# Peptides against a protein of PDB entry 7PB4, part 13

Target 1, 105 residues: chain A of PDB entry 7PB4
Amino acid sequence: KMLNIKEYKEKLLSTLGEFLEDHFPLPDRSVKKKKKNIQESSVNLITLHEMLEILINRLFDVPHDPYVKISDSFWPPYVELLLRNGIALRHPEDPTRIRLEAFHQ
Target 2, 218 residues: chain B of PDB entry 7PB4
Amino acid sequence: DALQMAVGYFEKGPIKASQNKDKTLEKHLKTVENVAWKNGLASEEIDILLNIALSGKFGNAVNTRILKCMIPATVISEDSVVKAVSWLCVGKCSGSTKVLFYRWLVAMFDFIDRKEQINLLYGFFFASLQDDALCPYVCHLLYLLTKKENVKPFRVRKLLDLQAKMGMQPHLQALLSLYKFFAPALISVSLPVRKKIYFKNSENLWKTALLAVKQRNR

## One batch from the design tools (peptide)

Design b1_p10_2 (made by RFdiffusion4)
Fold by OpenDDE base, seed 2:
Structure b1_p10_2 (fold): chain B 105 residues (1-105), chain C 218 residues (1-218), chain A 10 residues (1-10)
Amino acid sequence: as target 1 above (105 residues)
Amino acid sequence: as target 2 above (218 residues)
Amino acid sequence: VLFQKIEELL
C-alpha cells in the first residue's frame, strides 16, 4: 500500500512536471541589472512542480497538519494559481500557510 | 528635480515626523500625474511606481491614481510587467485595481519593449478568465498574446465551458475566433463570422496620452 | 484524481 502511494505520487509528479514546465514556466529573471551595492538576496524561486511536490509531501508526511509555510521561494503567481483553482487552501487563521486540497477520492 | 523627489517619496515612504503627510502625498502625486500626462515617465520611474501601486503600500485611491498615470515617455520594461503580475497575485490590491491594471496592460501593450517574458505568463492570464470582472480585458490581452503554440485542447475546452456559463460574449468570441484561426481542427463549432472584433475599449482612459507618446516616438 | 483536477483546473 505505501509503495503504491509513493509510486503513484512519483508518477503524478513526473506527469505534472512536463505539463507545468510547458504551460507555467518561471520567467527568466536574468535581467536583474547589476545594481552594484544592494545585495538583493537572489531568492531562488522554485518551480510550480517543486511547489506541488512540497505540498503533496506534507499532506502524506503530516496529514494532521498538512500546511506548508509560504517562503520567499514561492512565486506569488503560483500560489495564486493553486488557491484560485482550489488546488490549495490557506490556513483559516494563518494566511502564510497553505495546504493541498484533499480531493476526496 | 520635483519628479525624482516624488518618486523617492513613494519608494521610501513618508517620513514619520511630517504633520502634513496627506498634503505632502498629494503634492508628490500631482507632480507624478503632471509629468506623466505631459511628457510620459521613464521606464525606471514606471518600474518603481507600478510596483508601488500594486504592493498595497498606499490606499486604493492613491494606487488607482498612480496606475492611471503609468504613461511611458518611450517604452515600458517587460520586467516591470512581470513584477506587476507578481504583485497582483499577492492579493494586497483591490479588484478595481486589478481591472485597471489589465486595462492599462492592453492599452500600453505596444509600448512594452519585449514580449518574450510576458508570453511566458500566458497560462496565468488564461487562468484569470474565470474572474468575471477581469474576463473582458483578459480576453483582449490573450488576443494580443496568443500564438499557435498557446492553442491547446484543454484551453479550447475551458473557453467553450466558459462560453456555456457566461453566454456568447463578444470578447470571448473574438478569442475563440483567433483560436479557430490557429487550430481549426480543435474548434468544430460554427462561430458567427463577425466582421468586427469588439473588445471593451481599454484605451479610452489613455487615448490622448497614447497619441502624444506615439507622436514623440516618431 | 489530483492530476485530472490539476489538468482540468490549470
Scores: peptide ipSAE 0.154, ipTM 0.866, DockQ to the pose 0.099
Fold by OpenDDE base, seed 5:
Structure b1_p10_2 (fold): chain B 105 residues (1-105), chain C 218 residues (1-218), chain A 10 residues (1-10)
Amino acid sequence: as target 1 above (105 residues)
Amino acid sequence: as target 2 above (218 residues)
Amino acid sequence: VLFQKIEELL
């Protein structure tokens, strides 16, 4: 049973990878290198794929507390995309935490 | 100059010591408004002020006034637009501010220096079609951005479902007609041949300013 | 199912 869940998770993530990269890529920040002075914090944004992987992993690993804290690596458009489409839910008491919606209920 | 002082005030925030914070804010806001409507703003000034207007640093009234005066002297940086979209998603701005931003984005579309990164945001704009207040303006934006590569079966289905829910809205029909042009095999439904594409005139707020900008850049 | 929902929603 656990092996089947891991394999299913890996297959799901692999299948989503290409789709998410094609339709929801990160903006190319390479243009920012020339203007030195704007201390925009060099926080590496994670891909939507990586974000979903984190959310899926948390749901499987800690199903009783499936919430992930939004970090500075979470690109706001991705967070909004997941929330607006009902893929993720905010914690009712802590808006800085999100979970994957349990689609299997 | 007075503009740099005003921009610096909005960027750094109110200096603690001024007893008359509201009068100082109004003075700087009027300075920005006056320069923007007379001469337009530099790309760097728009970059700073646009982010401020969308960050929720100030109240909705101030943010609305700042957005209304985001008039370029020459060009708007694509990077400013990408950052602005990020701020919209943080949820610190009002619904009216979001509508105003999309109206602004459509009105100023030709003044944006590049479109490559904005085109990468296509999916995010498309996801905003479900917002009834944004839908007319997002359809107009998507009409400007849509390439053949963006016309996918799942997006066609979503547009048709949206049309079934909202009815045959002129802005949806305009976008669907463009989709049918790029991918006729994906849209089996006969769309009424509308001779005129009709979008809500988002430019009306800036019409005079845009004419002045175009005259100065000739 | 999750994939389909993600594809339908994205």
Scores: peptide ipSAE 0.157, ipTM 0.865, DockQ to the pose 0.100
Fold by OpenDDE base, seed 4:
Structure b1_p10_2 (fold): chain B 105 residues (1-105), chain C 218 residues (1-218), chain A 10 residues (1-10)
Amino acid sequence: as target 1 above (105 residues)
Amino acid sequence: as target 2 above (218 residues)
Amino acid sequence: VLFQKIEELL
């Protein structure tokens, strides 16, 4: 059962990778370092694929607390996309935490 | 100058607990409004002020007024639009602000310097079609953005499902007609031949300003 | 199932 779950997870992530890259790519932050000290918060955004991987991993690794804290690396459009489509849910008491929903059905 | 002081006020926030916070805010807001409508704003000023309007730093009334005066002198940076879409997703702005933003985006579309990054947001805009308040404006935006490569079977299905739910809306039919133009094999349904594409007149708020911008840049 | 759900929802 666990091996089948891991294999299923890997297959799912692999199949989603191409789809997510094609349809929901990160915007190219052309951080043209023009000298103006706009602290463009050098926050490295993660891909939607990486975000889903984190959520899936958390669900498998810590099923009793499957929530992931939203970091600055989480691009807000991705978070909204997951929440709007019922792929993820916010923690009822902590809006900074989200969990994967799709594996609970 | 007065504009730099006003932009700096919104960017840095009110420094001191001045008793006249509201008067100071109103003064700076009027300064921004006056310059924006007369001369337009620089791309850098729009970048700063647009983020402020969508960040939830100020109240909805202030944010609405700022957003209404996001009139370019020349161009809008696509990076400003990408950042703005990010702020919309944080959920600190009102539904009315979201609608106003999409109206603004459609109205100002030709003044955005580049379209490469905004085209990468296609999927996010498409997902916003499910919002009944946004749908008319998002359809108009997608009509401006859609390329052949964006017309996918799953998006066609979603548009047809949306049409089944909402009925034959003019804005949705306009988008579907464009999809059929790019990919006729994906749309088996007969679409009524509409001679006139009809979108809600999003640009009405800025019509005079847009004419002035076009005249200054010719 | 999840992939299909994601493809249907996204």
Scores: peptide ipSAE 0.145, ipTM 0.861, DockQ to the pose 0.096
Fold by OpenDDE base, seed 3:
Structure b1_p10_2 (fold): chain B 105 residues (1-105), chain C 218 residues (1-218), chain A 10 residues (1-10)
Amino acid sequence: as target 1 above (105 residues)
Amino acid sequence: as target 2 above (218 residues)
Amino acid sequence: VLFQKIEELL
């Protein structure tokens, strides 16, 4: 049973990866024009695939508290995409935390 | 200069101790408006002010006025648009601000310096088609952005489903016609041969300003 | 099933 769940998870993530990379890629932030002092926090954004992987892992690893804290690495369009499509839900009391919805049905 | 002071006010925010916050805000807003409509704004000024308008830092009335005066002197940075889309997704701006942004984006599309990164946002714009208020403007934007590579079976299905729900809307038919042009095998439905593509005139708000921008860049 | 749902929703 556990092996089948892991395999299913891996297959799901692999299948999603190609689709998400093709249709929802990260914007290239690489226009490093050399201008001075704005500490644009060099926070590396994660891919939508990586974000989903984090959410799925949290659901499996900590099913009693399946919420993930939204970090600065979470690109807002990805968060909105997941929430808007009912793939993820915000924590009712803490809007900075989200969970994967689809596995609780 | 007065514009730099105004932009700096919006960027840094009001000094807490000012008794006349509203008068100061109005003064700076009028300064930005006057320069924008007369001369246009530099790409750097648009970068700052566009993000402010969408960040929810100020009230909806102020944000609307700022967004209405996002008129370029020459070009708009693609990076500003990418950042703006990010702010739209944070949910701190009103629905009316979102509509206004898409109208602005369509109206100013030709003044965006590059399209490579904005084309990467295609999926996010496409996902916004389900919003009835945004749909006409998003269809227009997608019509400008769509390449053959964007025409996928699942998107065709979604557009046809949307047409079934909303009826044969001119903006949706325009987009479907473009999809059929790129991928005729994916669209079996006979689309009426429209001699003219009709979108809502998103540029009406900026018509005079856009003419002036085009004249300055000649 | 989840993939199909995601593909349908996205």
Scores: peptide ipSAE 0.149, ipTM 0.865, DockQ to the pose 0.094

Design b1_p10_2_s1 (made by RFdiffusion4, then SolubleMPNN; from b1_p10_2, 3 letters changed)
Fold by OpenDDE base, seed 3:
Formats: C-alpha cells, structure tokens, sequence
Structure b1_p10_2_s1 (fold): chain B 105 residues (1-105), chain C 218 residues (1-218), chain A 10 residues (1-10)
C-alpha cells in the first residue's frame, strides 16, 4: 500500500523531529544582559524541524517553485547543515533561496 | 582611548573618504594587537572583534591577524563563541580562517565563561570532522566537550568510518578512547592503551599569552 | 552523515 504522500511526510517530520531536537537544538539566546543600544534584532530563530517542515511544505505545495527565501529566523548553522549534507540546495541564481533536495530522484 | 578607537574603526568600518585607508587600518590593527598581547582584551572587545574577523567584512589577512589577537584579559563570553560558529557557517571566511578559529577555540577553551551553549553545538562540530583540514582540531574540541550523552551509536560508526579512511590518527584515537570510556558496549574494537593523549599543539601560537592570562587571573 | 541518518530513519 503506497503510504499516502501526506503520511510519509508526517512520518518523516516526526522521526526527524526527535533526532534534530536531541542533536541540533537551538542555542539559548536568553542571556540578554540589559546593555543599551545594539538593536540585536529580536528575531526568533526557528528550530531545524520547523525549517525542514517549511522546506517540505514548499516542495509539496509549490512544486514548480519549491524554493524558500532564507529569513532572519533561519539560524545560519542550520542552513549550512542542510546544504552541506545535501538535504537542501541553493537556488542557482539567488543564493538567498533554498529548496529541499528530492531524496527519491 | 586608542583601543576603543581601533575597535570602533573595525565595528563601524572605514570612512569612505579616507585617502589613507590602508595606513589607518594598519594603525588600528597594531593597536589591537599590542593591547591584546600585553594585557589581553575585555570580553566585550573580543565579542566585537571575533565577529568582525569571521563576518568577511575585511580581507583574509586582516581577519587572520584579528583572530590571532583574540586573547582575553579574563574571560571569553560563550555567546561570542556561539555567534562566531554562526559566522563560520555563513561561508564568508576562508578555510584557513576556519582552521585558525578551531585552534583558537581549543587554546582558549578554559577561558570561556560557560560551556552549556557550546555543548549544544556538539552536533555541528561533529559534522565538521569530515573536513580533513579541521579534523585534528575538531577531535580535540570534541574531546573537551564530549559527555556520555553525546556518545551515540551513529557517532561511533562515523568515527570508526573516519578511522578506516584516515588510518589510526592520534587525535581520532583520543576521541574514540573517550567514547569507549563513556560507552564501552558501543566500541568493540580494541583501542591501543595509550598512556598519553596526543593532540596537535594548537595552543602553541598563544602559549606565552595564555600563561600571562592565567597569572593575571590568580 | 546527516543524510545517511535521515535515510536510516526513513
């Protein structure tokens, strides 16, 4: 029985979630010492799981343009991890956009 | 003071209109170098300059010189290290700068105020073991960071695969020995009982400075 | 490494 693409997606995300949380957690930025003026943009970083979910969703929802723009919420180590391991690819003409690599192609 | 002016120059960048950009750069760089080697730098100064060195704002030669003088007066903020690792992943620094950073990180490890956030980066450091240029220094760093909770079957497998590929490297054996200590059931391979763990002496570049820092903090 | 881990988890 071909597991519905949706079920496969959910299984993939769930299985990856536990692994990614255990081995690639976000650093705790909470040491906001009160010092004044540096507008460290309070951009909330997303988890690696959330990042993958975004990429997977984009691939399924918009298969003809499966690229996601790298936002300030994308922690650079996560982006590098995905790219370095061939999980994601940069857009050839726009390095600010990445897509999930099709594992089954 | 001269140091504040120098740090401010690197932070704000060169004023476009300066005819003598290179002379001004060199002056400020020498100021930072002189203070760093003589007295060490404050944690805030290291925070600023370390990020600058890894951001790709300046050329590789300048970045290398800045990174070489990241000598603390007292402590290095863990947050500075976390930010630095983030910059390494942006890919704007050279391979040589990455190597130098890991050497620096190992050399300065004891001067980092906390390790909790750095320990969260364990997986990222481990992923860098596949880089042949980084591998010796990353093994040393991982040796310093590894806890029992980090020793997982997949990491054991990867270390054994690396050993099969690279041979019985001293730095890899040191890390494997630590892994075997924490999880003997995961490592069936007989490791040579080494009386001494040998890593490449990454601290040689800062040896004199580190002794001075330790003396100031007593 | 991560790819292989993902593949092993799949």
Amino acid sequence: as target 1 above (105 residues)
Amino acid sequence: as target 2 above (218 residues)
Amino acid sequence: MLRQMIEELL
Scores: peptide ipSAE 0.045, ipTM 0.815, DockQ to the pose 0.156
Fold by OpenDDE base, seed 4:
Structure b1_p10_2_s1 (fold): chain B 105 residues (1-105), chain C 218 residues (1-218), chain A 10 residues (1-10)
Amino acid sequence: as target 1 above (105 residues)
Amino acid sequence: as target 2 above (218 residues)
Amino acid sequence: MLRQMIEELL
């Protein structure tokens, strides 16, 4: 059962990778360091693929608390996309935490 | 100058100690409005103020007024638009602010310096078609953004499903007609030949201001 | 849409 879950996870992530890269790429923050002190928080945004990987990993690693804390690396449009499409759910008591919704119940 | 002071006020936020917070806010807001409508704003000023309007730092009334005066002197940075889209998704702005933003984005589309990053947001905008309040404006935006490579079978199916749900909406028909132009093999349905493309945002709140911007930059 | 696509890929 665990091996099948890992293989399923890898297959899911591999299949989604190309699709997500093609249809939901990160905007290139050309942070050209022009000098003006707009604290563009140099937060490295993660890809939608990486975000899903984190959510999937958390679900498998900690099934009793499958929630991931939304960090500054989580691009808000991606978070909204996942929530709006029912791919992820917010924690009922902590809106800063999200979990993957089970697709195959 | 007065504009720099006003922008600085919105950027730093209201200092707790001011007894006349509302009067000060109104003064700075009027300064921004006056300059924006007369001369337009620099790209840097739009970058700052657009983020403020969408961040939820101020109330909806203030955010709406700021967004309405996001008129460029010359150009808008695409980076400002990308950042703005990010703020829209944080959930601190009202539905009316989201609608106003998409109206603004369509109205200001030609003044955005580059389109490469905005084109990368195509999938995100397309996903927003499911919002009934945004759908007319998103269709207009997608009509401006759509390239042949964006026309995929799954997107065609989604547009047809939306048409089945919402009926033959003019904005949806306009987008479908463009899709059929790029990929006629993917759209077997006969689309009514409309002589005039109609989008809800045809009455631009910024029409006069945009004409003035075009005249200044010629 | 994205959910359906994910579901179709699963």
Scores: peptide ipSAE 0.049, ipTM 0.823, DockQ to the pose 0.203
Fold by OpenDDE base, seed 2:
Structure b1_p10_2_s1 (fold): chain B 105 residues (1-105), chain C 218 residues (1-218), chain A 10 residues (1-10)
Amino acid sequence: as target 1 above (105 residues)
Amino acid sequence: as target 2 above (218 residues)
Amino acid sequence: MLRQMIEELL
């Protein structure tokens, strides 16, 4: 049963990955203007696929607390996309935490 | 320079100790307004102020006034637009600010230096079609951005579903007509041959300013 | 739409 869930998850993520890469790619932040002194912490943004993988993993690993904390690596448009489409839901008491909704119905 | 001081004020925020915070804010806001409408703003100034207007750092009234003054002297950086879309999605701005942003984006579209990164945001703009308040302006933006490669069966289905829900809206028909032009096989529905495409006039707020910008850059 | 795609894949 667990192997089937893992395989199913991998297949789902693989199929979604191509679609998400084609239709929701990250913009190239190529213009890091070399402003000298302020270490703008080059927070590496994760892909929408990676974000979904994190959410799915959390749901399977910790089903009683399936919420993931939104990090600086979470591109805000991706968070909004997931929330607007009802794929993710914010924690009722902590708006910095989100969970995958599609699996709770 | 008065403009640099004003931009610096908005960037750094109000110094806590000033008893006349509101007067100082109004002074700097008027400085930005006067320069923007008279001469336009540099791309760097727009980069700073546009993000401030969408970040929720100030109240809605201030944000609205700043956004209305995002008039370029020459060009707008596409990076500023990408960052602005990011702030828009953080949800710290009002619905009215979001509408104003899309109106601004359509009005200023020709002044954006490059479109490559904005074209990558196509899917996000398309997702915003579900917002009834944004839909007319998003359709106009998508009409400007749409390439043949963006016309996919799933997007066609979504537009047809939206039309079924909202009725035959002129802005939606305009976008569907463009989709049919690029991919006639995907849209079997007879679209009324409207000779004139009607979008809500996003430019009306900036019409005079845009004419002045075009004259300066000739 | 994305939800439907995810649901169809799930």
Scores: peptide ipSAE 0.047, ipTM 0.820, DockQ to the pose 0.177; fails the geometry check
Fold by OpenDDE base, seed 5:
Structure b1_p10_2_s1 (fold): chain B 105 residues (1-105), chain C 218 residues (1-218), chain A 10 residues (1-10)
Amino acid sequence: as target 1 above (105 residues)
Amino acid sequence: as target 2 above (218 residues)
Amino acid sequence: MLRQMIEELL
């Protein structure tokens, strides 16, 4: 049963990868190199695919606490996208934590 | 100059020690408003102030006033818009601020220096169509952004579903008509031939200011 | 279900 879930997860993530890259790419930050002064933290943003992978992994690895802390690597539009479409939910007491919703129904 | 001092105040935040915080804030806000409506703002000033308005650093009244005076002297940086969209998604701004931002974005669309990164945000804007308050303005924005490559079967289905739910709204019909133009095979439904495309608030809050900016940049 | 949700995102 666990192997089938992992395989299904991998297949799901692989099939979504191209779609997520095409329709929800990260903004090209390369233009920011010239203006030195805005200390926008050089935090590398993760892809939507990577974000979903983290959420799915947490759900499977720690089903009793499936929440992931939102880091600076989480691009806010991705977080909002997941929340607005009911793919993720915020923790009721800690808005800095989110869980994958789709697997809890 | 007075504008630099005002921008610096908003960027650094209120200095703790001033007993007259509200008077100082109002003074700087009026300075920004006066310059913006008379001359427009530099791209760098818009970059700073737009982020401040959407970050939730100040109250809704202040943020609204800042957004209303985001009038360019020449151009708006695409990077400022990308950052602004990111701030909108953080959820620290009010619903009214989000509506005002989309109205601003539509009004200022031609003054944005580049569109490549904004076009990459197409999916995010499309996802905002489900918000009833944003839907009219998002449809207008998507009407400006839509290319043939954006017209996909799943998006067509979503627009038709929205039309079924909300009725035949003029802004949805305008966007669907554009989709049908790019991909007629995806839209089998007969769309009413409207002679005039109508978007809500076609007369934006900035009409007079934008005319003045265009005249100065001729 | 996830596919449908992703298809709804999509």
Scores: peptide ipSAE 0.043, ipTM 0.811, DockQ to the pose 0.104; fails the geometry check

